# Peptides against a protein of PDB entry 6GMG: the designs that were tried, part 355

Target 1, 331 residues: chain A of PDB entry 6GMG
Amino acid sequence: DSDDRVTPPAEPLDRMPDPYRPSYGRAETVVNNYIRKWQQVYSHRDGRKQQMTEEQREWLSYGCVGVTWVNSGQYPTNRLAFASFDEDRFKNELKNGRPRSGETRAEFEGRVAKESFDEEKGFQRAREVASVMNRALENAHDESAYLDNLKKELANGNDALRNEDARSPFYSALRNTPSFKERNGGNHDPSRMKAVIYSKHFWSGQDRSSSADKRKYGDPDAFRPAPGTGLVDMSRDRNIPRSPTSPGEGFVNFDYGWFGAQTEADADKTVWTHGNHYHAPNGSLGAMHVYESKFRNWSEGYSDFDRGAYVITFIPKSWNTAPDKVKQGWP

## One batch from the design tools (peptide; made by RFdiffusion4, then SolubleMPNN)

Design b2_p28_6_s4 (from b2_p28_6, 14 letters changed)
Fold by OpenDDE base, seed 3:
Structure b2_p28_6_s4 (fold): chain B 331 residues (1-331), chain A 28 residues (1-28)
Amino acid sequence: as target 1 above (331 residues)
Amino acid sequence: SAMDKEIADKGIENQKAAGKERIDEIYS
C-alpha cells in the first residue's frame, strides 16, 4: 500500500525552480522542484498561476502515473489508446529469423513482437486523431455537435474510425471526462476542451491463464492495434507486471509519460514528462524524481515493458498543463 | 474514485516489489 508514500509539501507560488540536471538527452529534478516549475509554467487556470493543491500534490506523489494524473486532471483510464504494428515485419522475422544464442523460442517471439511495434507511427497516429478531434471540438457547443463534426471529419479523411460503435471509447471519451462536466472546466461545452496525449508502457503477458512463457517473455498476440484505426483494446490491461525470469528478479508494472498538446512536428524533438517512482523520502525508494525526456528516450522503454500505447484524453483549454511548446528542464 | 485509488495503490505495491535497485537501473 502507500504507507511510506509522502505527499510533497506545498511550494510557495513565487518560488522559482532550481536548475534541472541534464543526462543523456533528458532533464531530471526532484519532485518538489518539479512542483515549482509546474506552478510557474503549467499551473495556469484562465491565465492565472495557481499553487498546486494538496490533492494535486497527492496525485503527483504516486510517481510516473502521478505526472500524467496531475496534468490531465484524472487518473488515466487508458481507454482511447493507439499503436502501430508491422504485421509483415513480424511474420517475416518469425519465419526467417533465428533465436539469439541462449534465447528461447518464446523469448525470441516476444522480442520480435516487441520490435514490430513502431513507436513513432503509433505516436503519429494519436496526434493525427487528436487533431481531428480538436477540429471537431472547436465550434461545437454540445456533445451532439461534437460527434457530428467528428463523423464528418472522419468521413472526409476516409478514416476507419468512422465505423466505430457509438459506445466505443473513441466516441465516448469526451463525455466520460470529468473535467468536461465541471463548471470550471468544460461546463459541457466541447469547444472549451482540447485533446491531449500521454503514453503508457506496460507488459503484454498479463493473462494469468496463459503459459508461463508468455508471462515471462511476452504475448506476441496481445495488445495489437486494430488495422485501419490503430486502436488498442486496453480492456485486458490489469497493470500486471512481467513475470520474473530468474530468482529475485522483479519488474515494474507500468510507466506513464505526459506529452500534452505540443505542436512540434518532429517527433524526436517532443518532450515527455514522467516520474521514476512514488515519493518516499523516508523509505527505501527515496524521493521521487521527475524527468523530461526526448521522444527517443521515452519511446525506447525498458525490459519491464513490451508495449507502448499513446492515449488520448481531454482537458479544458483554460488549463496550461498542455502548452503548445514544452521546454526541457530549467531554465 | 475508489477504483483509481486501488489501481494507484497497486502501482505502489509493484514498485516496492521491484525495489529501488531495479528502478534505479531503469532511470540511471
Scores: peptide ipSAE 0.407, ipTM 0.912, DockQ to the pose 0.856
Fold by OpenDDE base, seed 1:
Structure b2_p28_6_s4 (fold): chain B 331 residues (1-331), chain A 28 residues (1-28)
Amino acid sequence: as target 1 above (331 residues)
Amino acid sequence: SAMDKEIADKGIENQKAAGKERIDEIYS
């Protein structure tokens, strides 16, 4: 039951944010103050500041997904997802490693699989693909031109994505983006759109037909990227949390982090924006807080999750929700 | 969409079920 969720009130357009506070390498603030910052920094449409609408504030109030929702303009579909998995490391560790004291075989395999994912390389792959897509978008005034450009770019780079089906998430992502079709958005003009990135953390052991051990400790074979492309099949992600390993233990089912289209070359210096929980100022969880984390803080994740995917979607270039530079905190 | 709303609501329910203590643990 989500009846205790509250939509944050509107903030005056010209109200400046209060200072953020540091929290373990992150900058943190209450959701209302983030709305103030958002209106000053990210709200611009065609260069003009906008007050966050009631609908946007409602989206934001959903917590960890809310930041990505409000900045991307749509609820995350997670269809175009990338990751990097070191198969050699995985096989080697399984062969030569051993369970820790008190660690079951299933727990060992789940841990080894988790550790075999490279978050930085996954992020790098997503950025690489987003760059290719942006080049394809730049001078394309219809979808056909965009797709032709994209295929040419992939061929020039000998990228395995060139072999994807025409209806794959990779090629269909743009046409399936609502803001692309909106008159005040892309208006069906690819050159008015740009690729952006967000990340999702989730649990691999979601298959209800699998063993309880996989649900508790992870499914080593689930949600691996395809060789060459780095694409992750997200169709089996049903937002099911990790199963408790001890009585009374409970896990969160997902976390979302917004990156956008930052141009910072050093991954460690990129900023990821995310929320802790849905806004419940009168409930047990309390007011929602928004965090701006460096990549190291974001990519580390939590024990709730053993997978991290980096997802590409699109927004109109006229939006400023994905600027080239993101400054952590305030001022 | 209606499906998006359902997923979002399930997320809320999950967060509530996990509880404040767990959320504080991962974000502090």
Scores: peptide ipSAE 0.405, ipTM 0.914, DockQ to the pose 0.813
Fold by OpenDDE base, seed 4:
Structure b2_p28_6_s4 (fold): chain B 331 residues (1-331), chain A 28 residues (1-28)
Amino acid sequence: as target 1 above (331 residues)
Amino acid sequence: SAMDKEIADKGIENQKAAGKERIDEIYS
C-alpha cells in the first residue's frame, strides 16, 4: 500500500478548465483540471452535469487505471479483451530472422512476438464487436432478448464468437456489469446500455513457473488472441510487471487508456484518455497528470509492456463518459 | 470490492517501484 496517494479535492461544478498543454501530439493537464473538464463534458447523467463525487475522485486518483475506472464506473475486469496477432509473420520471422547484435534468443523471440501484434487491427476488432453488441442491445429489454439478438447478429456475420460458451466473458459481460443492474443505470434493461472500449497494456511474462528469460523478455506464446474470435484469455494477467534485467531497473505493471464509444471511423483520429501515475502531490511522483492522446500515441506503448488488449465493457446510455465525439485538450 | 482495491494498490506499488524517472520517461 502507498500512503502518499491523495484524493484530489472537489472542483466547483461550473468551474471551467484551464487550457491543456500540448505534449508530443498529446494534450496534458493536471488531474484537478481534468476533473474540471470532466464535469463540463463527461459528467452528464440524463443530460445534467454532475460534480465528480468523492468516490469518483478517489478512483481517479489511482492513476492510469483511475481514468478508466471513473469513466466506466467500475474497476476494470479486463475479461472481454481483443487483440490481433499475425501468426504467419511471427513464424516467418522466427524462422528467417536473426537476433540483433547483443540480443539473446529469448529477447529476440519476445520482441518478434510483440511486433507480431497489430494494435490497429486489435482495436478495429473490438470496435466491430462493440458495434454488434450495440445492435443487439438496441431494442432488447431483457438479457434473454439481448443474447438472442447477439446470436443472430453473429450468425448473420458468420462470426466465430457465436460458438463461445454461455459463460464466456463475451456473453456474460453485460450481466456482470454493476451499472446494468442499478436502478439509475440499466435497470436490467439492455437497451439502456451501450458497449464501450478501453485498452490495457501489460506484460506477457507473468508466469512464475516459467523461465526467468520469459519474465524478463516476454513470453512469446502468452496472451495471444484466439483465432477467429480475437478473444484474449486474460485469466493469467495478474498485473505482474516485467522482471528487471539489471539492478535498479523497475517496470510499471500496466497502463490503461479510455476510448469509450467514439464514432470516428479513422482510428488515427480517435482520442485516448489516460493518466501517468497515482496522485501524490506531496510524494515523490507528484501530482497526477491526465493525457488525451491520439491512437498512435497510445498504441505505441512502452518497453514495460509487450501486450495490448482492447477491452469491451458497458455503461448506461444516460452517462456521457463515452460520447460520440471526444475533443482533445481544452479549449 | 476488496479485490479491486488490492489490484489498485498493487498498481500504486508498482508505479512507486518504477519511480518518477521511469514514469516521466514513459510519458515523455
Scores: peptide ipSAE 0.408, ipTM 0.912, DockQ to the pose 0.838
Fold by OpenDDE base, seed 2:
Structure b2_p28_6_s4 (fold): chain B 331 residues (1-331), chain A 28 residues (1-28)
Amino acid sequence: as target 1 above (331 residues)
Amino acid sequence: SAMDKEIADKGIENQKAAGKERIDEIYS
C-alpha cells in the first residue's frame, strides 16, 4: 500500500456533479466529482440511489483499475478475454516488410504484431459473446439451465465456443462471480445477472526468461487469440510493464476501461470510463482524474501497451453500473 | 482478496516508478 494514496472522502448523496472538462474527444473530471456523478447515475440498487461506500471509494482510489473495480464489484480477474488478430497480415508483413531506419528486427516484429491486432473486431467479438450469454441467462433459474441454454445458443450460431471445455473460463465465469452467489446479488439465479464488458491494455513481453528484446519491443507470439473463439489466454499476464529502451524511461503496467453493457451499435460512439493514476492529492502524482472516452480514444492505447483485451464478467441486473446508455461528461 | 490488493498495490508502485511525467504524457 502506497503511503501517499488517499481514499476520497464521502460525497453527499444529493450533491450534483460539476461540469466535466472536455479534452480531445474525452470528458475529464477529478475523482471526487466522478463519485458525485456515480451516485447520481450508476449507484442505483433496485432503483434506489446509494452513497458510494468507503470500500468502493477505496477501490476507486487505486486509479486505472479502480473504475472497473467499483463498477464490476470485484477486482478484475481477466479470465474471459477476447481479441482479434490478423495472422495473414502478420505473416505477410514479416515476409515482405522491412525495418524502418533505426528500427531493430525485434522492434520491427513487435510493431508488426501490435498492428496486426484489430481492436474493433476484438470488441465486437466480446459484444457478440456477451449477447449470447445474456440470452442464455434470461430464463435460466439455475446454473445447469444457464449452461444448457448457452450450449444451445452456441450450436445455433455455429460458434466455436461450443467446443470449449466445461471447465474453461467461458463456462465457469458465472459460477466464479461473487455477486452471483450473494443473497442481494444473483442469489444463484442466472436470470438475475447480466454480462458486462471491460478492457485491459497491457504489455506482451512479460516473460522474464525471454530475450531482452522481447521485453523491450514486445513478444510477437504472446497473448494471441485462439482461432475461431477469439479467446486469449491471460494466465501469463503478471502485470509486468514494458522494459525501458533507454535510461530513465518507465512504463505503466496496465490500463483498464469500463464499458459495461451499452447498447449503442456503433462502436465509435461507445463510451469508456477509466482513471489516470491512484489518488494522491498530497503526493507527486496529484489527485486522480476520471476520463470518459470514446472508443477511438480508448482503443488507440499508448506505447506502454501492445495488447488490448476485451473481458466479459457479470453483475446483478439490479445494479445500474452498466446502463444501456452512457452519457459522456456532465451535464 | 489479499491477492487482489497485492496486485493493486503493485500497480501503484509501478505508477510511482513511471512518474508523473509519463502519466501526463499518456493522458495529455
Scores: peptide ipSAE 0.418, ipTM 0.915, DockQ to the pose 0.863

Design b2_p28_7_s1 (from b2_p28_7, 13 letters changed)
Fold by OpenDDE base, seed 2:
Structure b2_p28_7_s1 (fold): chain B 331 residues (1-331), chain A 28 residues (1-28)
Amino acid sequence: as target 1 above (331 residues)
Amino acid sequence: SAAEQQAKADLINQYNQEAKKKAEELAK
């Protein structure tokens, strides 16, 4: 019952977190304790530690998306998304492969498509683009300067993104970021902003006009990245979950993981922060838990999802929600 | 795997729908 959601109470600014608990290779804690960690580590604005506001606590209380929401400062729009898909592998497997015992053709095709995505390469692409953007942001004091810098950087790297339309999410992402326009944020100064990354897991078979098989087993052609750029058209993502394949089966519509702007070169050592469900301490679901997972644990995902996108957005440099180093758990 | 089963048990679809609705309301 939606009425069971509760906003976590305020935590004293000086309250230290309790130790996180290990949970199947990840660090886990209750949402209230995450707030304590957040206040100690991520809350800083202009170098000053802040108490998580009631609004921020409310955002956080919505679960996995809440973690990304509170750290990015806005509800995810997912407009600038990247992935990597091996077209040759997909074609070859479809041609030469066969369904497993008991596997339908549609199930086989959906599985092959899912397996043809490379999560690590998708993440690497997003990091590459974020780096380019960060260089373009540097010393740019208006949007025009930022865009000019961005085009130059792309040209120097011979990046296919240089051919994107000026109205594309790639070029419009900064101007469409609320914190960029805020006086205490970017104040319309690109050099005050930095690119950050989060990830979304979701289901490919969301087209209601498509076959039931695609809704149950995935749409092999949906949400593929554009060649060269790696951009994924997310316009058709309507947060529709996978259709059940058996009576009583249910799937989650999405999962979000926060990465931020970690500088760790080894993808496997990066930390991803996510939540399980909305906070309902007095309800059947119980208290919300927050997880800090390594990339392997995050990117593995669940059977609920067959797509993973890595999304770029922006936050003010004055925020510490995306530090260069993230430590898993506490202490 | 046991790990996946436990992780999935923690994920609830309903909360995600509510989050979307809330965000849409705030954007209006």
Scores: peptide ipSAE 0.028, ipTM 0.624, DockQ to the pose 0.325
Fold by OpenDDE base, seed 1:
Parts: C-alpha cells; sequence; structure tokens
Structure b2_p28_7_s1 (fold): chain B 331 residues (1-331), chain A 28 residues (1-28)
C-alpha cells in the first residue's frame, strides 16, 4: 500500500524541465520533472526562485492532494467550499424522467443529482467570492479591517454571505490559515495575502447509517450548496469512497485540482494541476505523474465521484504558486 | 492530525488515475 511512497530527490535549481507529453487533452510529466518546472515558474518568494524543500517534496509525493498541498502551503481543510445545484432541473428530471433500462430507482436518482450540479457555475461562484475577498484584503492591515471591508463589499452586492455568522468558515478562513500568521508570510497583515482556489472531487454517499443504495449510487440530498450563498457543508466529508457495485470493484476516495488565482475569464481555458497517485518509483504503482488539465478535462472527473466543490483558501502574495497566467505543459 | 491526513492521502493513491480515465473513455 502506501508503504512504498518515496520522497522525490532534490532537483538542481537551474535545471530546466523536459518536455511534457500530451495525454487526453492534458499535459503530463513525471513528478521529478514537475519539480523542475515548479522551481522555474512557481517557486518564487519575493521575486526569487527557490529550490523545493524536502518538506515540500514530501507533501508533493502524496499524489493529487500533494499538488494542492505544496502550492497552498497546507493540507486541504476544505472548509470554505462552493458549488452550484439546479434544483428545478433535479425536480423536473425526477418527476418526468425515467430510469434507463436496467437502472434501479436509486441509481437513477443518484445520476440525476450528479447531473444537476453545474461545475462551471460552481467554479464561477468561487471566483466571484475570491474576487470580493481580494478587494477586502488589499487595503486591510489587520483582521478587523478585513472583516469590515468584506461586510461592505457583500452589502454593496447584496450577497447572502453577509448574513453568515462571524464564526462561519467564510469569515474565519483567513485567521485559520497558517501562512497568514507566519512572519515570512502574511505576518497577520491581510494585505499581504490573496485568495486562491482549488477543487475537490468526492463521493456523496458517505453516511454509514444510510442505505446501501445511497453508498453505491450516491445520496441525492448530500453536499448540496446552501441557497443564495453557494456554501457547501463539508463537515460530513470523511474521505469515504464509493461502495462497490460488483465484486472486486474499488473506488478512489477523492481527487484534488489546483487552480490558484488565474485571471483567464474563459473557464474553459483555465489550467488545473493534479496528480495520479503517490510517488512509488520502485513499487507497483510506479512514479507519480503530474497533469495540467483544461477545465473541461478536470471537471469531467471520474465515476468514482459524484460531487465537486470549489474551495477558497489563502496564500501570501509573495508566493508565485498562484500566478495570473498558467501555461499548460513545457516548453 | 497530520498522521490522519497523510493516511487519507495515501488511500487515494491506490489507483492510477490516467489508466482509469483511459478505461472510462474507451468504454464510451
Amino acid sequence: as target 1 above (331 residues)
Amino acid sequence: SAAEQQAKADLINQYNQEAKKKAEELAK
């Protein structure tokens, strides 16, 4: 199992990456080569490129979550998550639609629920909120000023998030970010931080007290966004995979994709960075590979998952792990 | 805990996502 995980070795700071290869509309490379690219493009602190540290290489070696981990600076907590769900479509399809041949009612309902989520609208909501947060951060030199600015911005836009509790993930996310408190990070100065986005794919049917059908085919009522805010309660996400529908079948528990803070207005042109599995060059799984996918390739996900969330966190502006523009592949 | 987080991260990595994606695409 995970006992074969190896931390990738250090790469020379000035070593240039080898060319990426195309793979199903994505750019793909081995993890060591991604480290080379990362050092050339994303490693900069205060304008100076840095060698990826041993700790960062260790984080990265954990696969898809490792990519988000190394670029965000912390293991994902997923507390501030957004999605979009078309309730009218869901109700209409349940009422007027029919199960496919051989499809059970539970399977039909699970599929309809999955299809009622709009990944693009969910992503756009997260981007909208991140923009509001960034405006609130820009001229705030303490948390109180940030919160005041945030409230004003939300009021001006008549955003339902203005009604969230002060202790909600929305208002507490900044103070709970380790890099915000670090001397070489935010140093408790909101104006030194910026909002960034990553995405998580996961399974809805995680409740052990629910029916087996929900665990196999999805829970149509689970992990829906709150009306008006788009917030998803992620507290019940315990990284439990989909239950097998046939003997010997197995599913993965989650997937993570890193977006950062790209300014590309067309969602379809945005680049998402993710990994396939933990790094095991001498094991059965082999070396970890890193993918840079366009939004359509990322948002398609896998049959392992029926939910997608777009999560906001924060990084110091001095980091270049979330640049305005991300180029797919190398060169 | 950090250990729990690592364990969760290790669990996801049982599969090659590229191979799985290829299989799903071929099944369409």
Scores: peptide ipSAE 0.032, ipTM 0.709, DockQ to the pose 0.035; fails the geometry check
Fold by OpenDDE base, seed 4:
Structure b2_p28_7_s1 (fold): chain B 331 residues (1-331), chain A 28 residues (1-28)
Amino acid sequence: as target 1 above (331 residues)
Amino acid sequence: SAAEQQAKADLINQYNQEAKKKAEELAK
């Protein structure tokens, strides 16, 4: 029950974190200790370390989405999402492949679709687009200039995104970012903003009007990226979890991982920060834990999800929630 | 706020990732 969620207490600004614990190739700690790390490493505004506010702690307490929330400054809208799907692989596997022993046709198709997504290519696409956007932001002092720069950059690269509608998530993302409009944020100056990336794992079979099989085993046709752009239409993502296939089985509705703006060229060395569940130290779920995972660990996901999207949003450059380098764990 | 309302509505994110990770690894 969500009623047992608790906001973590404030941590002294100068309190150093305790060591993180290794956990299956990732670093893990309790949420309170993450707050300590966050204050030391990510809290800086205009170069000055800040204590995590009560509001930020409250956001964080919501679990995996809370990590992205506190670092991005807004609840994820997931509108500007990218993925990579190998259509040829999908078609070939459906044609030439066979269900495993005990696997239904629906299970087979769902699995094949899931396996036809390339997480690394999806991530790389998002990074590519983020880089283009950052170049467009650099010398733009109003939205019009930003959009003009963006179109020029896309034209130079012959990128299909240049053909997107002006109201598409791609072009509207900046103006729809609250921190862009804030006086202490972007102050309507694109050059004060930078593109950042987070990832969402979710279930494809969310259509209540579809077959039970799709809800249980995935919808092979859902949430595929558009050819050329890599954009995923996220409008049908309503945070509906996978349907149980057996009594007592339950699935989580989503997972979020924060990447930010790391400059590490090797995807495998990038660090993704995420949480397990909402903070309920006195409840059945227990205290929230935060994980810092390498890309391999993050992108693997769970059986709860058959889709991964890499989402672009924006934060003020004055924030240090998305540094160039992220160190896994502590120390 | 609208964001908080949405967040509350979305609070179906509850699992132990460590245990789940272990389970997933064993299932491979």
Scores: peptide ipSAE 0.206, ipTM 0.793, DockQ to the pose 0.057; fails the geometry check
Fold by OpenDDE base, seed 3:
Structure b2_p28_7_s1 (fold): chain B 331 residues (1-331), chain A 28 residues (1-28)
Amino acid sequence: as target 1 above (331 residues)
Amino acid sequence: SAAEQQAKADLINQYNQEAKKKAEELAK
């Protein structure tokens, strides 16, 4: 019950974190210890270490989304999302493949669709776009200059995103970022901002007007990226979980992983930070834990989800929540 | 897999549904 949620207490600014624990190839720690690490590593504003505020601790306490929330500075809107889908593989597997023993047709189609997404290529696309955006931001001192730069960059690369409408999430993302407008943030200066990435896992079968089979086993046609751009229309994601296939079965509605702006070229070596559930130390769920996973561990996801999107947002360059290098665990 | 099962156990379904609503309220 969300009523059991507790805001983690403040941690002394200079308190060092305890060592993280290994957990299936990822580093794990309790939320309070993550706050300690966060204060030492990620809290810096204009080069100065900061104590995590009560507001930030409250955001963090909401679990997986809280990790992305505290590091991005806003609740995820998921408007600028990317993925990669192999249409040829999908069609071929549907045509030539067969359901496994005991697998229904709907289950087969849902599985094939899920497997037709390429997480690595989706992530790479987001990184590519983020890089283009960062180049456009670099010397732009107003939004108009940023947009002009962005269009030029896209034209030079013959990127299909150049054809997006001015009101699309792609072009409107910066202006819709609260920290861009804040005095202590971007202060309306694009050159003070940088693009960052997080990922969301969710269920495709969210259409209540669709068949029960799609809600149970996935909607093969839902949340596919647009050809050329890789953009995913996230407007229909209402955080509806997978429907149970048997009595007593339940699924989680989403998971969030924070990547930021790591420069590691090898996707497999990138670190993703995420939480398990809201902080309820005195409740049935227990204390919130934070995980730092490598890409392989993160991108694998869970059976609760059949879609993964890589989302671009922006933070002020003065924040250190998205450093070039992220170290897994502690020390 | 064992890893998935453990990870899934960490992700509480009830949590995310209720947390989303409250988080949105908090964000306003």
Scores: peptide ipSAE 0.026, ipTM 0.638, DockQ to the pose 0.257

